# Peptides against a protein of PDB entry 8HF1, part 303

Target 1, 320 residues: chain A of PDB entry 8HF1
Amino acid sequence: NVMLYATKPTEVMVSFPHQEQVLTVTRLISAEIEKFYVSLDLMNIGVQPIRRSKSLQCLRDPSKKSFVKQLFNDFLYQMKEYGIYAASIAIISLIVEFDIKRRQAETLSVKLMHRTALTLCEKIRHLLVQKLQDMTYDDDDDNVNTEEVIMNFSTPKVQRFLMSLKVSFADKDPKDICCLVFVERRYTCKCIYGLLLNYIQSTPELRNVLTPQFMVGRNNISPDFESVLERKWQKSAIQQFRDGNANLMICSSVLEEGIDVQACNHVFILDPVKTFNMYVQSKGRARTTEAKFVLFTADKEREKTIQQIYQYRKAHNDIA

## One batch from the design tools (peptide; made by RFdiffusion4, then SolubleMPNN)

Design b2_p29_6_s3 (from b2_p29_6, 11 letters changed)
Fold by OpenDDE base, seed 3:
Structure b2_p29_6_s3 (fold): chain B 320 residues (1-320), chain A 29 residues (1-29)
Amino acid sequence: as target 1 above (320 residues)
Amino acid sequence: MEELKKYVEEQRKIVEELEKSSEEVIPEP
């Protein structure tokens, strides 16, 4: 009986400076969204018919206004947490979602609400892209997707994450890499995926080394056509990761219990570990002999993060 | 122009410091 002592992953902490880079553009965008919320609250969209799903659970369909506010709040969070480069990708996801909701609108008032949200997203996109272009010295190179632009317009957390990827994976064999990146929010998966595609393409040492994919948690809530496409995409992304055609997977914390993600050699936690379960589940994916479990923390929260990890280690050892 | 050059140079120094910033292994208690 060779007790395969599952080698505990090396737990690594990467500190980043808490720089509130308050760009004028981020203040302007936040103010435009706040003005839009005031306008949205004044919009009469009428009484929306409660779609009784035939399934017994009265899922309180969030008010169509609350959903719009949620998407913009998620965007504001991503802009703050990941930077304006990530925000330029995130805003495209909002445009797509509002266009779908505009087309699915049962009333003219709801259609107009989503159209107004789209117009705001297009304005925000323009402001973000213009700010990214202001750093390109060559007026002729519309290519905002350089390593320099990505790094300069990312938060210190994202800068440290990208550097940790470069240091960890530069010139390695793609077959020796099995990397998970955990993020808190569903929309962050797509945003960080788009950022990584552009970063990898702009970084010669990573172009043929890293092949990213993302996984969005299953919205069990809606059997709609959108859920079928998402399910097909999820299955494809998981299969590519299983087959080694993708070696980096971005996951939200809503990994359904039972997504059999392979044993990974690297697990990055891009967002703060908020729960013991998240710690155990994410760490439990780093199962190779030389596996690394990498956390990112602000310098001001370093001590608090270390103490929290010690508490989680203790609690994990008491259960094992 | 000069402020942008200073900002880019500060970001480059941050990057160079970041490349030197060793991953800290969280010690076993």
Scores: peptide ipSAE 0.348, ipTM 0.669, DockQ to the pose 0.597
Fold by OpenDDE base, seed 5:
Structure b2_p29_6_s3 (fold): chain B 320 residues (1-320), chain A 29 residues (1-29)
Amino acid sequence: as target 1 above (320 residues)
Amino acid sequence: MEELKKYVEEQRKIVEELEKSSEEVIPEP
């Protein structure tokens, strides 16, 4: 029962300026996705055969179109919330997903739909990489993964998060670090993981200090094979974190489902705490004597966030 | 070239200064 741990972590708030990155490239990408949605709505993909999965698992989105729109909407959210650099990583996940779905397509119309989505993702990737390269002097793709490029093309929230990691963990013993990073969305786990790999590799003070892993929630929509692979990945990632082969774990709401992880000394909440359960479950992982529980908030939402934390503290004390 | 490196370095310093100033312990109510 995560609620009963006696050690109160130090609760820290990190404020960041609310800066809407009004970049021309983000507007262009959004407009290309909107044009694609109009085209997608006009596509006749026929009646989709209801694959009765033998498991009564929730309504697979009966429209393969709405699933395509969901992936692009999640990408647009990541680009807005985490920045262009994070978006350049997130788009690769869409490319992989649409390539798999193109190969698995049962009809020519569905194959064409996924091909069109894939072509759009490749165009978006090119626009993002070109914008990252505008700050690099060398045309080599590896030069876009510098600390400088990552920081400049990240949102203020992500900039503060990366710097908070650097300040917290620079030149520390990897064995003394047990860090959790909570994000709201499952797709953000992979995106922030890729961003952290590149940031850590580009930051000498962190290269041999932080070893990240990620854990995504069960995809109830994935085919049985993908669900088995995801479950194997989750088990492997958790085991690496328990064995100390990884010392930073990026998680979504998965830990609310009762995944037992060791006591951590740092818990970062990158996205807003929306529920009392998320507050208690995430805070309850910060169980060492000097544990920190770090929240990120926009300056405009600071007071509202503090009041929400006070309500959660009160509710927690009434149950404990 | 130098202007862009200077801008990047200025942005990094702003982030470092802002981080040191923006960390606050949430007080007990």
Scores: peptide ipSAE 0.353, ipTM 0.672, DockQ to the pose 0.461
Fold by OpenDDE base, seed 2:
Structure b2_p29_6_s3 (fold): chain B 320 residues (1-320), chain A 29 residues (1-29)
Amino acid sequence: as target 1 above (320 residues)
Amino acid sequence: MEELKKYVEEQRKIVEELEKSSEEVIPEP
C-alpha cells in the first residue's frame, strides 16, 4: 500500500566533463603497483593450509596474493574515479588492512608479503601527500584539508558531487536533511566518507549542517572476514542515521541485503547505475515530498544515461 | 611556482564553470 502512493522523486542529472587528470604522480603510482605485482607473482608464500570453512558455499578464500592484488586494484580504481585526494584517504585503509594481515600472518613468507605491500602503501601515501602539499604554501600536514585542495585534487565527478551537496544543503536545518549517497564499491564508502568529513569541516556552510556516516556492504564472499569491529560499526552507523545523529549515509549496494534505511529526501548516485535493482532500490528510498534523486554522468555518456533511465522507468512501471 | 599558480587558476576556472552547469531534471518520456 505505501509504495503505491509514494510521490515520485524528481530525477536530476548532473553532467561532468570527462577530463582525465593526467598527473605524473598517478602514473608513478600505477607503475610502482605494476612492479609490485611482478615481484608478488615471483614471491614464494608456500602452501597455505586450506581452512575448510564448514559452509560448502564459501568460494575459496581468495589466495592471499589475489586479495593483495584486489586491494591495490580497488585503490587504482578509486584514484582514477575520485582523484588523488580521495586516493590519499583510500591508501590509509590499505595500510591498516595490510598491517593487520602482517600481524596475523602464520608464516614468515606471508608476513613478508604483507610487509612488502605495506611498504608500497607507505611510499604511495608519501607521493600523494607530497603532491597535495605542493599546492599548499605551508609545509604543515593540516593545510592539505582545505576546500581548495579537496576540489583541485578531486575528479570532475567528485567536484560536481561536492558542489551539489553545497548547493542543496548550505545553511539548512540538519533535521530537514535525510540524504543517501550510493557508491558501487564497498571500499569507496570509507574513501568518500573521509573526503566528506574533510570537505564539510573546510566548508563553513556545511560544517554544522551535514553529519556523514557510512555503511560497508556485507562481504558476500566471506562473511567470516567481516571483523567484529566492522559489524559493530555498521550497526552503530545505521542506528546513528535512524536516530538523526547522522543525516548523510554513504552506502554501497547494501540495500539489496535487506538493510532497512529510512525514507530520504535526497538520494545521490555517485557511480553509474548498472542494474535495474539498484535503480529501483535507491530511487525507492527517495519517498518524501519533494525528494530528489540525483545521478552523475559524464557529458559524453549523457544520452546513454538518459536512455538507460527511461528503460528502467519503463521496466519499473511494467512490474508495478 | 608559476606553473602551480596557473594550474590552481585553471582548476578554479573549472570549478567556476562547474558551478554554472545546472542540475538538469530528467524529463518524463
Scores: peptide ipSAE 0.350, ipTM 0.673, DockQ to the pose 0.659; fails the geometry check
Fold by OpenDDE base, seed 4:
Structure b2_p29_6_s3 (fold): chain B 320 residues (1-320), chain A 29 residues (1-29)
Amino acid sequence: as target 1 above (320 residues)
Amino acid sequence: MEELKKYVEEQRKIVEELEKSSEEVIPEP
């Protein structure tokens, strides 16, 4: 086994400015979610029967209220970190999840709780889509998926990421591209995937060049809650990426879970690298001779990001 | 209308700044 001297990838930092303006719609949505939390805390959903599944007593929040709050908190994070366009996609995942939970509800009170959450998500979706339509002058939902709308309603981080993709991959042979995009959160994978599909479709230079796929990490807390569909999707997505049917893979923590992905020529880290393991594993996938490892950082965090990378490099050299 | 105009103008400035921004190779220390 010739450990081919894995040429160290070129580590690149890409900075993005701070956005000062917060749209009124974002504030309204945040306030509606906060009001919903107050209402949720007042809901009497009763004690859920503890299904003694043989696997560890994860204290199922007998109220399931914590899970509802977690999904909305993750949504608020995505809206803040990626913008209202990404949020318009992210909210669909919440709608799907709450509809599933509503159908699976064992009690009327829990069914009502998930219905109320779903109604709020539909209101949020409407507010987001309406705001996206303010740019297009056309009432057709399909017209909100333009490059211009995506760019204008994305955060500077996402804008800079999309620009980096366009510059890196415009008019290239799709066979020469093997790209990983790492994000921090599981739900961000689906959101950024949907955003990229729309962006690629709206960008002629990337049409037929980039074929995105996504893979969400396994929920370590309960493999039993991973739908058979999610497990099938993960296996299919990995296989498509291995077979070259997809050339861009969006991942959260997948490498930390021991999922083997192929060697890539581009690795984008969209969110801050918070762990040494994430750094080593993600960088370790950029193994081609011209491989790039691209970090996105806010301008204000540039120096801190550089110092963090130096610490990770040092720690990696001390273990090797 | 005024909020959207201010927002679009900020976005225009951000995009213009981003277009001027280059990739920075993180030097080896």
Scores: peptide ipSAE 0.440, ipTM 0.914, DockQ to the pose 0.728

Design b2_p29_6_s4 (from b2_p29_6, 10 letters changed)
Fold by OpenDDE base, seed 4:
Structure b2_p29_6_s4 (fold): chain B 320 residues (1-320), chain A 29 residues (1-29)
Amino acid sequence: as target 1 above (320 residues)
Amino acid sequence: MKELKEYVEQQRKIVEELEKEEEELIPEP
C-alpha cells in the first residue's frame, strides 16, 4: 500500500477591491434592456403548442419571453461581474442564440420577438465596442483586443485573475501547465474563454504558453439537440485537455456532473465557492506536486470567505 | 475587430451547418 500522500494543494487567496464601475455605457445598456422588457411584455406572440416532450417538468413558457429575459439578465450579470470587455464577448453569445431562435421560429410573432432581441444585442455590441475604442489613441489600430484595453475594461476581479495567470505562467513550458478555471455560470465559460484568447494573444509571455479551452455544464433543461451538441463539445474539449492540446480549461460546475478531468497543478476559482461539494471537487483536482488552489475574493468579503473555507476544511477533515 | 468578426462568422457557419443537418433529419411523414 503506497499511501500516495495526496499532496494537499497550496491554498491561495487573491483579494480584489470592490469597485462599482459606474460607466455611463453600462447605465445606457441597462436602460435599453429595461425598455426592451416593457416592449417584450406588450408583444402578443400567441400560445405556442406545447410539444409534449416526455419530460413532464419542462413547462416551456408558452411565451418564450422568460428565456429571452433570462439571457439578457445573464448578460447584465456578466457585464457587472467581469466588466465591459467581457460583456462585448458575452453579447455575441446572445446574438448567436437569438439568431438560432429566430430561424427556428414557427410563427411570425416569435420570429419578430427574436429579431427585436437580436437588434438590441447588435446595438449593445456597438455601444460596448465604441467604448472600448475610446481608449485606442491610435486612429489606425481598430484593435480593441490589446492587453491595456482588456485590463482597463475588466473588473478588479478579472484584472487580478489575468495578473495571476501572467505571474503564474509567463515564459513557462506549456507541458508543465495543467490549469482549471472554475466559474459559477455556464455563459461565463464562453465569455472568459473569449477574453482569455484575446488576452493571451496580446500578451507575448503567454501567447505560446497557454492554450485555453472551455466546458459548459449540461443543461438538463435544454432540448435533446442542444444537449447532443453540448455533449459532443464537452467530449472534444475534455479530450483536447487530456491530450495536452489545451492546458487551461474553463469549467462551470462540470465536476458535479461527473465529468472526469485530469489532475491539475493549478486550480483557479474565479467566482465565490458556494457549496462544500464545489470546494472539495475543485480542490481535489489540484493533485500534482506543488499544486495551487487559488480563490478570488472581494476585500469586503475576505473574512467571510476565510471563515467559509475553514468550515469546508473542517467538514472535509471530519469525513476523510 | 477582424478576429471577433471571424469568430462570430465561424460560429454562424457552424450553426448554419448544424441547422442544415437538423432540417435533413426531420423525417417526412
Scores: peptide ipSAE 0.021, ipTM 0.391, DockQ to the pose 0.014
Fold by OpenDDE base, seed 5:
Structure b2_p29_6_s4 (fold): chain B 320 residues (1-320), chain A 29 residues (1-29)
Amino acid sequence: as target 1 above (320 residues)
Amino acid sequence: MKELKEYVEQQRKIVEELEKEEEELIPEP
């Protein structure tokens, strides 16, 4: 029970300037997704067969259209919150998912819907990659995965997060590092993981220091829909982190579900702490003597964040 | 090109500002 441990990590706040991305490419992508939603609403996909799970709960399969819109809304969120570089990674996950759904389509209309979504994702990917390449002055190095490209096409939040990782872990022994990174959304775990892999590979001081993994929250949708691959991957990622083969773990709300993650020396909260439970559970993982708990906040929300942390500290002390 | 140069220059300034930003300890209440 994580709530019973009075952990006293050093609590640190890192501010970042709130900047809305004013890039024409982000506006173009948003407009293409909105046009696609209009087209999607006009698509007649017919009455979808209700997949009755063998468990008598008629989980209304969310309309196959609502799932498509959810994925694009999550992508738009990631592009806004983490930047164009993160969006270039996030779009690959949509491509994979829509290709699977296209192959699994029971009707031609549903197959066409997922094909149209996939075609839009490929267009978005091209627009993102082209924009990343526009910064490579050298025609010969198609490598959009440089530290410079990652930093320049990331939001101030992500830039400050990457800098905080570099300052915290440059030239350290990998064995002395046990780091958790908390994000709000399931899909952000994979996006930030891909970003970190490329950043670590491009940063000599981190290349042999940090080995990231991620945990994807179990879908609150029945464990029966969790792919055997996702379950195997989660078990493998957790085991690698327990064995010290990975020393940085990106997590969403998964820790609320009682996943036993070891005591860590660093906990980064990349997204705003929205719940008391998230605060207690994430802070409760920073258990070493010199444990650090780092919050990222926009400058405009700094005071609100501090007051929220004081309320959570008070509430935690009243329960302990 | 102009939009990209302006954006890159803004990002560079943000990075330079972030490099000067110290970590703030959240005081005990």
Scores: peptide ipSAE 0.211, ipTM 0.747, DockQ to the pose 0.811
Fold by OpenDDE base, seed 3:
Structure b2_p29_6_s4 (fold): chain B 320 residues (1-320), chain A 29 residues (1-29)
Amino acid sequence: as target 1 above (320 residues)
Amino acid sequence: MKELKEYVEQQRKIVEELEKEEEELIPEP
């Protein structure tokens, strides 16, 4: 019995400096969202008819106002954690969501609420794009997608992630790359995917090397049609990754729910490892010979992160 | 203009520092 010692992946930690983004634009956007929350709380949307849908999904449908606040809170989180460039992509997802909800609104009051949220998103987008253009001599939106603009308007965490990708994959054969990128939130998958598309296109050493895809969560509280489109996208993205037509996959915790993805040679954990299950499942995808498991940590959290990894290693060895 | 130039210069220094930072192996305990 040759116990094939499952080759443990090489665990790597990448530190990044803690930077508070002290941009006037981020403070303005946060203040506009807080003003909007005050206005939203004062809006009388009436008693919404409780759709008795027979599915267990009805127990978790947040109030129409709570859902609007959740999307803006997720946007504020992405702007803080990933930077202004990532926020300029993330706001487009909110625009799409609020336009869908506006069209699906059963009452004029709910339609008006989603319209007001949409108008705020358009204003936020304009403020973000204008700030990205402040670095370009040309007023054209196409010139904001340069490596320089992406790097300068990203957080140190995202900067270090992009640099780690460039160092790891510059001028490599695309066939030798099977990379997973784990993020905490499903909206971050779309945001980081859009950022990576623009970064790869602007970086000659990566343009023909990395082909990114993303996976959105199966458990969308989304309407049936949006859930069908997302399910089709997921199946296509997984198939492209299996066929080697995509070699980098951005995933949220959804890979934990038994999506069979190939053995990868690189696993990047962009967000902090909050659970033992996330550690075991993400590390368990780094199965090739010489596989790397890369963690990103703030310098202030380095010692805490190391101690947490040692606890998870110990707990994993005690179960095996 | 001044705040942006100072911010971009800070970002450049951070990138230059990060380029010198090697991947740290997490040792086995």
Scores: peptide ipSAE 0.201, ipTM 0.746, DockQ to the pose 0.753
Fold by OpenDDE base, seed 2:
Structure b2_p29_6_s4 (fold): chain B 320 residues (1-320), chain A 29 residues (1-29)
Amino acid sequence: as target 1 above (320 residues)
Amino acid sequence: MKELKEYVEQQRKIVEELEKEEEELIPEP
C-alpha cells in the first residue's frame, strides 16, 4: 500500500536545437563504413561446420555479417545522436568486440572478416581523435578530454544534458544525489559513461560530486564469456549504486528485466520515450519528495513529445 | 582550419543559447 502515496515527480522538459553536425569527418566515416559493407557482402566466410545436432541447412551464418553491420550501425547512430566526442569513445567498444571475435574465430575467413572490421575501426578512431586534437590550439596540450572539447564536439542534446547536470549538481553533497540517466540503446550506456567520466573530471564543480556507473541489459543471445563479464559488471555496478559508492546510474531498458534500483531524486531521459512501459518504469523511480523527471527533446519534436507524455499520463491513470 | 573555426564559433553560440534556455515544466493536464 505504500506505493499509492508516491509523491509525483516534477516533470520537466528541456529543449535543444536541432543541429546537423555537418563535419567532413562524419561524412568520410559514413562513406568508409558503406564501402566496408559492400566489401563485407562480397566476402566469402565459407560454410560453417554444422554442429551435428539439428537440420542440414548450411546457413551461411548471416548472423556473423549481420552482427558486424549492427555494431557499425550502432556506432553511426551514436556519432549522429551524441557527436564526435561520444563517437571517439564508442569506437573503442567496437575495437574490443572485433578483437575478441577475431581471436574466437574458428575459420581463417571469419578471422579475416573481423580483422578487416577492426582495421576500419582503428582508422575511424584515428580520424576522430585527430579531429578532436585539431581544436587544441596549443601544440603542447594533447589533452582532448577538456570541458571545452567535450562540449564543442557533442550534439546539442548532449550539451544540454551536460549543462543540466552541472546546474542540478554543482557543489552538492554526493550523498544527497541519486540520479538515473536513461538511454535507448545498451551501447549508448558505455559511450555516455565514458563521456561523463571525462566531463566530470574536467568540471571542478562536479569532480567530487558525481560518481557515475552504467548498467547494460542482459544479452539473451549468447552465454559467452562476455555475457558473464557483463553480468558480473552489472551486479557490481548495481551494488555500488545501492551502497552509495556511485550516485549516477546510466541505464537502458534494463529496468524491464526486473533490476531493482533504489528510489531516485533525479531521473534524466536522454533519448525519446518510445514506450509506455519505459515512461512508467523510469518515472516510477523518481519517488523522493523533491524528485525531478527530466525529458530531453528537440525543439521540432517538442509538441509531439508533450502530446505523447499526456497520452502516457492518461493511460497510466486509466490503469491505476 | 577555416571550417573548424567556423564550426567552433557556431558551437559556442549554441552553448550560449542553451545557457539561456530554462527547464520547462510539463504542465499537468
Scores: peptide ipSAE 0.222, ipTM 0.748, DockQ to the pose 0.822

